# Peptides against a protein of PDB entry 3EFO, part 75

Target 1, 262 residues: chain A of PDB entry 3EFO
Amino acid sequence: SQLADLYKSCETDALINFFAKSAFKAVLHQPLKVIREILVNQTAHMLACYRKNCASPSAASQLILPDSMKVLPVYMNCLLKNCVLLSRPEISTDERAYQRQLVMTMGVADSQLFFYPQLLPIHTLDVKSTMLPAAVRCSESRLSEEGIFLLANGLHMFLWLGVSSPPELIQGIFNVPSFAHINTDMTLLPEVGNPYSQQLRMIMGIIQQKRPYSMKLTIVKQREQPEMVFRQFLVEDKGLYGGSSYVDFLCCVHKEICQLLN

## One batch from the design tools (peptide; made by RFdiffusion4, then SolubleMPNN)

Design b2_p8_3_s1 (from b2_p8_3, 3 letters changed)
Fold by OpenDDE base, seed 5:
Structure b2_p8_3_s1 (fold): chain B 262 residues (1-262), chain A 8 residues (1-8)
Amino acid sequence: as target 1 above (262 residues)
Amino acid sequence: SYVAIELP
């Protein structure tokens, strides 16, 4: 159908950019509650239309997403969880203003990365491989105490270390014997010079490429205070300031779709 | 094509 073709041609990254800018513009003259409702409604409406007109019949318990929009909900949830759209007193006006302005000037690629960070399992690096590690979903469930992860969203870069991260990797990255010896105050990795260190630096460089802003590196130890900041970028989890997890958001969207169709 | 997500 023509409608199906339309959905196939839809670019989620462009949509999220549009929605983000539209919402962030609307913040100036509409209540946040209304803006959030509009975003959810729009998401549900699009998906409801697809389900009604394009999708094969499915169980009521299933959320049906067109392939072209399979990641729309997760990005939309990230948008909804952005500080600009949250009505929390803990979030300063300055922070809202700052992020608002940032997003208003972001291109499609920038906003995509901004709303959904890359999370890379650095502990899986193969020094002999030229391939970058595959990104994992931005959720605590994908972390491991034995792992080391690099997170980047175009503005910030975090190197997260599990409490049980391999000493050999710690030595390779930081040139220290153990997790406890890692200085988290540093914003640059030491030039250890071994292949693993060099590869990590290369990866960081690749991530930094074509980004408009230089991402400062923050080293985060699991279970230390700065980890809380890091966890805010695990966007599929429940937000610190009341934002929904991805799963919860999917349920919310599904509910609204059902309301539209029934 | 589409993706079906089973929700709780």
Scores: peptide ipSAE 0.336, ipTM 0.915, DockQ to the pose 0.908
Fold by OpenDDE base, seed 3:
Structure b2_p8_3_s1 (fold): chain B 262 residues (1-262), chain A 8 residues (1-8)
Amino acid sequence: as target 1 above (262 residues)
Amino acid sequence: SYVAIELP
């Protein structure tokens, strides 16, 4: 009961901030491999402890997560896939240093957004609503060729356009007749003045509000070369540099939990 | 409460 209460009070956002800063501090004096192993072990141990002491009996094929920590694994995987913790020659020292310094100064809310971006289906906007659209999971599987999505992680903002995105929305946002006419070199949306454009701008404003850094807007067309950069922010997918998908990570954690408990 | 995820 006491332990169960502890897990109920657990705040994943605070934990991921702690783990991120701890890991990014540790890179200065520990091998990356060791740091990654520690993070995975810590994740597994926490969840194993819950399963052992708090969870009801369940099938061995099931991963049991307390409700308060249901998103901890996905954030942990995002942390593990961050360039600071990856041993890849394609990642420059400068990039690692930059990302490390950014995270070391982030608050709880900042790091949460940084590691797991907001991905908003803009094509579903209700122009009469003041509410933000419900975010979708950061995976390609959640995108649609007919859709328009806004992604933000506190540092960058992307407007992703499907190849079959509605011409009326394209006209509404960019004041051009078709997908082909969109200029992806622009960093600002035109002030078209229609309700849809205004709503989108409002949403962008809300996302930018109270963030420590101004997010530059990048317009991305599906299947064009710059989309590759955007796809790196779909953090639940397999990483470019060997990072696991979220599903694969869950399997890894589950395996380790089973090893601890069996 | 908790979430049970079926893994492959």
Scores: peptide ipSAE 0.357, ipTM 0.921, DockQ to the pose 0.916
Fold by OpenDDE base, seed 4:
Structure b2_p8_3_s1 (fold): chain B 262 residues (1-262), chain A 8 residues (1-8)
Amino acid sequence: as target 1 above (262 residues)
Amino acid sequence: SYVAIELP
C-alpha cells in the first residue's frame, strides 16, 4: 500500500530532527504542555495509522512499529525530556535558550546523537581490533560496576568508571594504580602510551570527528556526586525532572494508539 | 516488516 511504502521510506533520524526543530520553534508561541501533547499525539497518530492500515492483527498488549520507525518512540521520548521542552524551575532560561539554539542549527546526524548519546563499553576493547565497540542502550541497566563506559552526545563526552572497574584498565588509561587515585578534575586523558590508552584515544577521536563542537571530557566515578550529571544522559531511564523512562513512554504511546483505534 | 514490543 501507499502507506506501507511511506513507512518503509521513513527515516526516524530525519523525523526527530524535524520534530525537534518544530517543537523548539513552537516554544516561542505555545505552552510547553501543548507542545508536548502535540508531539505525543503526532507520534501516536502515525503509529496508529500504521497499525490500522499496514500491520497484521496483534495482541492488545503489543506495540507494533514499522521497522523503519522502531526507534521513533525512544527518540521522541528523548526529545520530550529535553530541557527546552521542560518547564522545571531548576532549568535556567539561559540553558533552555542555549540548547534550543543548538538544536535549531543541528543537522540530522547531529540531532540524532544529541538526543540519544552513544554509550560505548570501552572495557571490552580489543586493542588489536580497529572496530569500535558496539554501543549499548543508554540505561543504567546496561552499565556494570566492573565496566568503563564512554558516553558522547556531540556536546559532552563522559568517561564513566565503575567502582569495580579493573585496576589494569585504570592503570592503562590513567596511569594510576586504582579507582581511588583517579582525578576526576581532569578534562584530558594522560598520554600513557600503551595500546589500550591509544585505542581509547583513537575512539574518542573518531567520535569527535566531524562533530561541529568540541566535546569536553568529564571523568565520572560511579557513586560520586558528578555521576548524577552523567545519569541525565542515560535517556532511556526515568528523568530527573519528571521525564518518563522509555518503557513508560512506550506504554503511554500504546495507550494513546489504542484510544485512537477504539 | 514490523517490530512487536510486548508491554507490561
Scores: peptide ipSAE 0.328, ipTM 0.912, DockQ to the pose 0.882
Fold by OpenDDE base, seed 1:
Structure b2_p8_3_s1 (fold): chain B 262 residues (1-262), chain A 8 residues (1-8)
Amino acid sequence: as target 1 above (262 residues)
Amino acid sequence: SYVAIELP
């Protein structure tokens, strides 16, 4: 994916890991509002510095990002949207404590995947290829009703099926005749044994490789209630508990940059 | 090098 390519070209992953751990440590001593403001401020200052000292003149409506920080905003927004930094009664103290502790022990690679999941269009799999499908951006806009997607964040794995996903693929994966026959209570895919099933299992295996935790698989049907949980991992979209979309966050950062430079 | 994002 475009995002993945950009991320591989920079060291933003290390920076996000640092910011995450710093923020999650600070929650013990500082109000959440202050922590969030600091994170946004840091983002804006870094980008403002670049714009002031390095960037060419541009239109006021444009946000200019250096190559080294192309993906910084999206990951920063994901950090800001994490339950540890949100003050919502719907989020239990136990959940906050759990995720805080998890991130505090994560390496750079772990936190990268945790904050921004891999979303793979597995309906496009070439059974003759050894290459993983290119990841798409984590947004509902990238999903297709005709598609099947695998999402993984290092802790959870979801197999999302569109309402119009191809019956032949459904049969290939689940050995059932149609979408309606898929049992979403299962946490393991059946060993059907056809090339497509084997390829999918291989991909899942690759994703699981070098991850410290065994990811539980959840089967999700589009438009069913459990899809709500899945959508929370579409991190570029607006969050359920008050988090901004990626676009909204970019606008916020841009506004602050302009204020700093005026 | 940089990326320019047009904001709404």
Scores: peptide ipSAE 0.338, ipTM 0.914, DockQ to the pose 0.640

Design b2_p8_3_s2 (from b2_p8_3, 3 letters changed)
Fold by OpenDDE base, seed 3:
Structure b2_p8_3_s2 (fold): chain B 262 residues (1-262), chain A 8 residues (1-8)
Amino acid sequence: as target 1 above (262 residues)
Amino acid sequence: SDVLIELP
């Protein structure tokens, strides 16, 4: 059907960009609560329409997404959890204004990366490969104490190190003998010159390519205080200021869809 | 195709 074809051709990244800019514009004239409700409502309506008109029959307990929109909910949740749309007093007006202005000027690719960061398991790097490692979902559940991960959202770059990260990798990246010796105040990796270091630097370079802003590197050790900042970019987890996890958001959307269709 | 998610 024509409607089915429409859903198949949907560009979710463009929709997210549109919703983000629309919402951030609306902040100037509408209550935040209303804006959030509209976003959830729009998400539910789009998916309800699909379930009603296009999807194959399925159990009521299942959420059905067209393949083209499989990431729509997670991005919408990220948008909803952005400081611009949160009503928490802990978030300064300046921070809201800053992020609002950033997003208002972002293209589709920029906003996609901004709302959902790349999280790369660099401890699995093949130094003989020029291909980037496959990104993992932005959740603490995907981290490991033995791992080293690079996170980038177009504005910030983090190198997260597990407490049990391999000493050989620590030596390779930082030229120090152990995790304890890593200086987290540094914003640049040393040019150690070994294949692993070179590969990591190459990856960082690729990530930085064609981005409108230069991403400052922050080194983060697991279980140290600065890790809390890093964890805020694990966007599928529960937010610090009352934002829902991705799973909770899915449940919320599903409930609303059911209400629309029942 | 469709993505099916079982929710609690």
Scores: peptide ipSAE 0.496, ipTM 0.944, DockQ to the pose 0.872
Fold by OpenDDE base, seed 4:
Structure b2_p8_3_s2 (fold): chain B 262 residues (1-262), chain A 8 residues (1-8)
Amino acid sequence: as target 1 above (262 residues)
Amino acid sequence: SDVLIELP
């Protein structure tokens, strides 16, 4: 059907870009609460329409997404949790204005990365491989105390180190003997020169490629205060300022879909 | 194909 074809051809990344820019434009003349409600409603309506007209019958307890929109909810939740759409006093007007302007000028690829960061398990690197490590979901549940992860969203880059990160990797990256010796004030990795270090630098370079902004590197140790900043980019988790986890958002969307179809 | 998500 024509409608089915429409859903098959849907580009979620473009849609999110559109929603983001539309919402961020709307903040100038509409209450944030209304904007958020509109975004959720639009999401629910699109998915309700699919469930009603295109999807195969399924259990009421299941959320049905077309393959083309399988990541729509997670990105939408990320958008909803962006500081521009939050009415928290902890967020400065300047910060909201800054991020608003950034997103308003972002292309589809940039906004995709911005709303949902890449989180790469660096500790799994094979120095003999030219392949980038597969990204993991942006959730604390995907981190490990033994792991080292690189997070990038096009504006910021974080190197997160678990408290039990392998000393050999720490030595390889930082040229220090242990986790405790890592200086988190540095914004550049040292030129250690070993294969692991070189590969990490290569990966960082690839991530930086074709990005409009130079990403500042922040070294983050698990359980140290700056980790809280890093955790804000674990977008599938519950937000610090009241934003829902991905799972909670899915439930919310599903509920609204059901309401629309009942 | 469709993606089915089981919700808690």
Scores: peptide ipSAE 0.495, ipTM 0.945, DockQ to the pose 0.832
Fold by OpenDDE base, seed 5:
Structure b2_p8_3_s2 (fold): chain B 262 residues (1-262), chain A 8 residues (1-8)
Amino acid sequence: as target 1 above (262 residues)
Amino acid sequence: SDVLIELP
């Protein structure tokens, strides 16, 4: 059907960019609550329409997404959880204004990365491989105390180290003997010169490539205070300021879809 | 090619 073809041709990243800019423009003249409701409503309506008109029959307990929109909900949730759209006093007006302006000027690719960061398990690096590590979902559940992860959203870059991260990797990256010796005040990795260090630097360079902003590196030790900031970028988890986890959001959307169709 | 998500 024509409608089915429309969904197949959907560019979710473009939609998210559009929704983000529309919402961030709307904050100037509409209540945040209304804006959030509109976004959820739009999401639900699009998916409800698909379920009704295009999707193959499935159990009512299942959420059905067209392939072209398989990541729409997660990005939408990230948008909803952005400080610009949150009605929390803890978020300063300045921060909202700043991020609002940033997003208003972002292209499709930039906004995609901004709303859903790349999280790379760099502890899995093979110095003999030319392949970059596959990104993992932005959730604490994907982290490990034994791991080292690089997170980037186009504006910020974090190197997260588990409390039990391999000493050999710590030595390779920081040229220090242990986790405890890592200086988290540094914003640049030392040029240790070994293959692992070089590969990590290469990866960081690739991530930085073609990004409009130079991402400042923040070293984060697990269980230290700065980790709280890092965790804010684990966008699939429950937000610090009341934002839903991805799973919770899916449930919310599903519920609304059911309400629309029943 | 739909994505089906089982929700709790």
Scores: peptide ipSAE 0.498, ipTM 0.946, DockQ to the pose 0.832
Fold by OpenDDE base, seed 2:
Structure b2_p8_3_s2 (fold): chain B 262 residues (1-262), chain A 8 residues (1-8)
Amino acid sequence: as target 1 above (262 residues)
Amino acid sequence: SDVLIELP
C-alpha cells in the first residue's frame, strides 16, 4: 500500500528535525504543555496508524514500530525533555533561548547528534584498529565503573571515567598513575604519545570533523559533582528537570496508541 | 520488518 511505502521510506532524523523546529517555533505562541501534548499525540497517531493499517498482527502488549521509525520514540522523548520545552525555574530564559536558537539553525545531522549523543566505550579501543568503537545507548545502565566513555552531542564532549577505570588506560590517556590524579579542570588531553592516546585523539578528531562547532572537552570522574551534568546527557534515563525515561515514554506512547485504537 | 517491543 501507499501508506506502507510511506512508512518504509520515512527518514526519522529529518522528521525529528522538523518536529524540533516546529515545536521550538511554537513556544512563542503556545503553552509548553500544549506543545508537549501535541508531540506525544503526533507520535502516538503516527504509530497507531501504522499499527492499524500497515503492521502485521501482534499482541496488544507489544509496541510495533516500522523499522524506519525504530528510533523515533527515543528521539521524540529527547525532544520532549529538552530544556526549551520544560517549564522549570532552574532553567533560565537565556538558556532556553540559546538552545532554541541553536536547534532552529541545525541541519538534520546536527539535530540528530544534539538530541541523542554518541556514547563511545573508549576502554574497549583496539589500538590496532582504525575503526570507531560502536556507540552504546545513552543510559547509565551502559556505563561501567571499570569503563571510560566518550560522549559527544555536537556541542559538548565529555570523557567519563569510572572509579575503577584501568590504571593503564589512565596512564595512557593522562600520564598519571591513578584515577585520583586526574585533573578534571583540563579541557585538553595531554599529548602522551602512546598508541592508545593517539587513537583516542584520532577518535575525538573524527567526532569533531565536519561539525559546525568546536566541542569543548569536559573530563568527568564518576561520583564527583560534575558527573551530574554528564548524566543529563544520558537521555534514555529520567531527566533531571522532568521527563520520562525512554522505557517510560514507550509505555506512555503504547498506552496512547491503544487508546486510539480501542 | 517491524520492530516489536515488549512492554511491561
Scores: peptide ipSAE 0.498, ipTM 0.945, DockQ to the pose 0.851

Design b2_p8_3_s3 (from b2_p8_3, 4 letters changed)
Fold by OpenDDE base, seed 1:
Structure b2_p8_3_s3 (fold): chain B 262 residues (1-262), chain A 8 residues (1-8)
Amino acid sequence: as target 1 above (262 residues)
Amino acid sequence: SYTLIDLP
């Protein structure tokens, strides 16, 4: 998958960890606007340097990303959209303080997962395979009304169900006849015992493995109110509190790069 | 190697 390729080329995870901690330290002494500008500027400068010194000439409308930095922009955008760096009244001081402290103690692997969640299309599971399904990009555009997806960011785990999820899978996971019968108040999957259920539980176990926190499971039905919380973890989409989509951020970075080289 | 992204 496209996401799998990006993760394989991810050599900027340590850098993002550093930027996150630096920014979250700076919030105590500098205005949020300044911090955000610095982060964008740093991103643009690094990419501008590459374009100037390492890349071959290309169309002006094209953004050039070295393989080692393929995921830098997406992670940077996620960092910029974190509540710690947003000045919105809807975000409590306690929430900012909590997430700030969490990130300040995170290792490279933890922060990577925290900023960019793992989103797995579990409706495509092959019960005969021991391999995990390939993760998809964290965007609404990658979801399907017929699909079932598992999302995890190291702190939270969501099981998202499309309105047209296959009844046989619903039966396999929840032991109920239809989508309408799923109880979203549960935080644990029932032990149905069929191969599909067992495989899903295995996947959840693998995701939980080596994570410092136990992820609480939230079951989310498409088009229900709790889905809004889930959508906040689709980090490539436009943020609820004014954060840019990944595409918009790329355009912003590209513009700044052009300004630096012009 | 590098990746080219076409921006709108």
Scores: peptide ipSAE 0.360, ipTM 0.925, DockQ to the pose 0.625; fails the geometry check
Fold by OpenDDE base, seed 4:
Structure b2_p8_3_s3 (fold): chain B 262 residues (1-262), chain A 8 residues (1-8)
Amino acid sequence: as target 1 above (262 residues)
Amino acid sequence: SYTLIDLP
């Protein structure tokens, strides 16, 4: 059907870019609550339409997502949890305005990365490979105390280290003997010169390439205070300022879809 | 095709 074709051709990243810019434009004229409701409603309507017209019948407890929109909910939730759309006094007007303006000028690729960061398990790096490690979902559940992860969203870059990170990797990256010796105040990795360090630097370089902004590197140790900032970028988790987890959002969307379809 | 997600 024509609708089926539409959904097949739909690109989530483009949609999110559109929704983001539309919402961020609307912020100037409409209450945040209304904007958020509209976004959720639009998401539900699109998916409800698909369920009604394009999908095979399934259990009521199952959410049906066309492949082209498989990640739409997670990105939408990320959008909803962006500071621009959050009504929290903790968020300064300047920060809101800044991020709003940033997104308003972002292309599709930039906004995609911005809303859903790339989280890379660099502790699994193959020093002989030029390929980037496979990204993991942005959730605490995907982290490991034994792991080292690089997170990038186009504006910020974080190097997260688990409390039980391998000493050999720590030494390879920082040229220090242990986790405790890592200086988190540094914004640049030392020039250690070993293959692992070089590979990591290369990866960081690749991530930085073709990004409109230079990403500042923040080194984060697990269980230290600055980790809280890092965790805010684990967008599938529950947000600090009341944003829903991905799972909760899915449930919310599903309920609304069911309501629409009766 | 589409993806089915089991929700609680």
Scores: peptide ipSAE 0.393, ipTM 0.932, DockQ to the pose 0.886
Fold by OpenDDE base, seed 5:
Structure b2_p8_3_s3 (fold): chain B 262 residues (1-262), chain A 8 residues (1-8)
Amino acid sequence: as target 1 above (262 residues)
Amino acid sequence: SYTLIDLP
């Protein structure tokens, strides 16, 4: 059908970029609540139309996402959870203004990475392989106390270390004997020179490539104070400032879809 | 093609 073809041709990354810029522009003239409602409404309407006209009947408890929009909800939730669209006094005006301006100038690829960071399990690196580790979903559930993860969103880069990170990896990366000895004040990894260190640096370099801004590296130890900042980038989790988890957002969208169709 | 997501 014509509608089916339309959905197949849809580019979610482009839509998110458009919605982000549109919303961030609207912030100047419309209440945040209204903007958020519009975004959710648009999401629900698109998916409701698909469900009605393109998808086969399914259980009411199931959300149906066309393949082209499979990641639309998660990115939309990330957009909704961005500080620019949050009505929280804890978020400074300067921060809102800064991020607003940043996104307004971002291309499709930039905004995609910005809203949904890349989270890489560094502890799984094979020094004999040139392949990058597969990214995992941005959720605490994907972290492990034994793991080391690199997170990047185009603006910030975090190296998160679990409390039980392998000492050999700690030694390889930081040239210190244990987790406790890691200096989190450093913004550059030491040039240890071993294959693992070199591999990590290479990965970081690849991530930095083609990004408009140089990402500052923040080393984060699990259970230390700075981890709270890191966790804000685990965008599928519940937000610190009232943002919904991905699951919660899906439920929200689903409810609205049902309301539109029933 | 589409994806079905079971919601809680």
Scores: peptide ipSAE 0.407, ipTM 0.935, DockQ to the pose 0.872
Fold by OpenDDE base, seed 3:
Structure b2_p8_3_s3 (fold): chain B 262 residues (1-262), chain A 8 residues (1-8)
Amino acid sequence: as target 1 above (262 residues)
Amino acid sequence: SYTLIDLP
């Protein structure tokens, strides 16, 4: 069908870019509550239309996502949780203005990375491979106390270290004997020169490639204060200022879809 | 094609 073909051709990254810019423009003349409601409604309507016209019948407890929009909800939730669209006094006007302007100038690829960061398990690196490690979902549940993870969203880069990170990897990356010896005030990794260090630097370089902004590196130790900032980029988790987890958002969208169709 | 997600 024509409608089915339309969904197959849908580019989620372009949609998110459009929704983000539209919403951030609307902030200037519409209440934030209204904007958020519109975004949720638009998401629900798109998926409701698909369920009604394109999908086979399924259980009421199941959410149906076309392949082209498989990641639309998670990105939409990230958009909704952005400081520009939140009505919290803890968020300064300057921060809102700054992020608004950033997104308004972002291309499709930039906004995609901005809203959903890359989270890479660095502790799994194969020093003989030139391939990037497979990204994991941006959730605390995907972290490990024994792991080391690199997070990047096009603006910021974090190297997160679990409290039980392997000493050999710590030595390889930082040239120090233990987790306790890592200096988190540093913004550059030392050039240790071993294969692991070299590969990590290569990965960081690849991530930085074709990004319009230079990403400053922040070293984060698990359970230390700066980890709180890092955790804000675990976008599938519940937000600090009341934003929904991805799972909660899916439930919300599903409920809205059911209301539209029933 | 599409994906089915079981929700709690």
Scores: peptide ipSAE 0.417, ipTM 0.937, DockQ to the pose 0.894

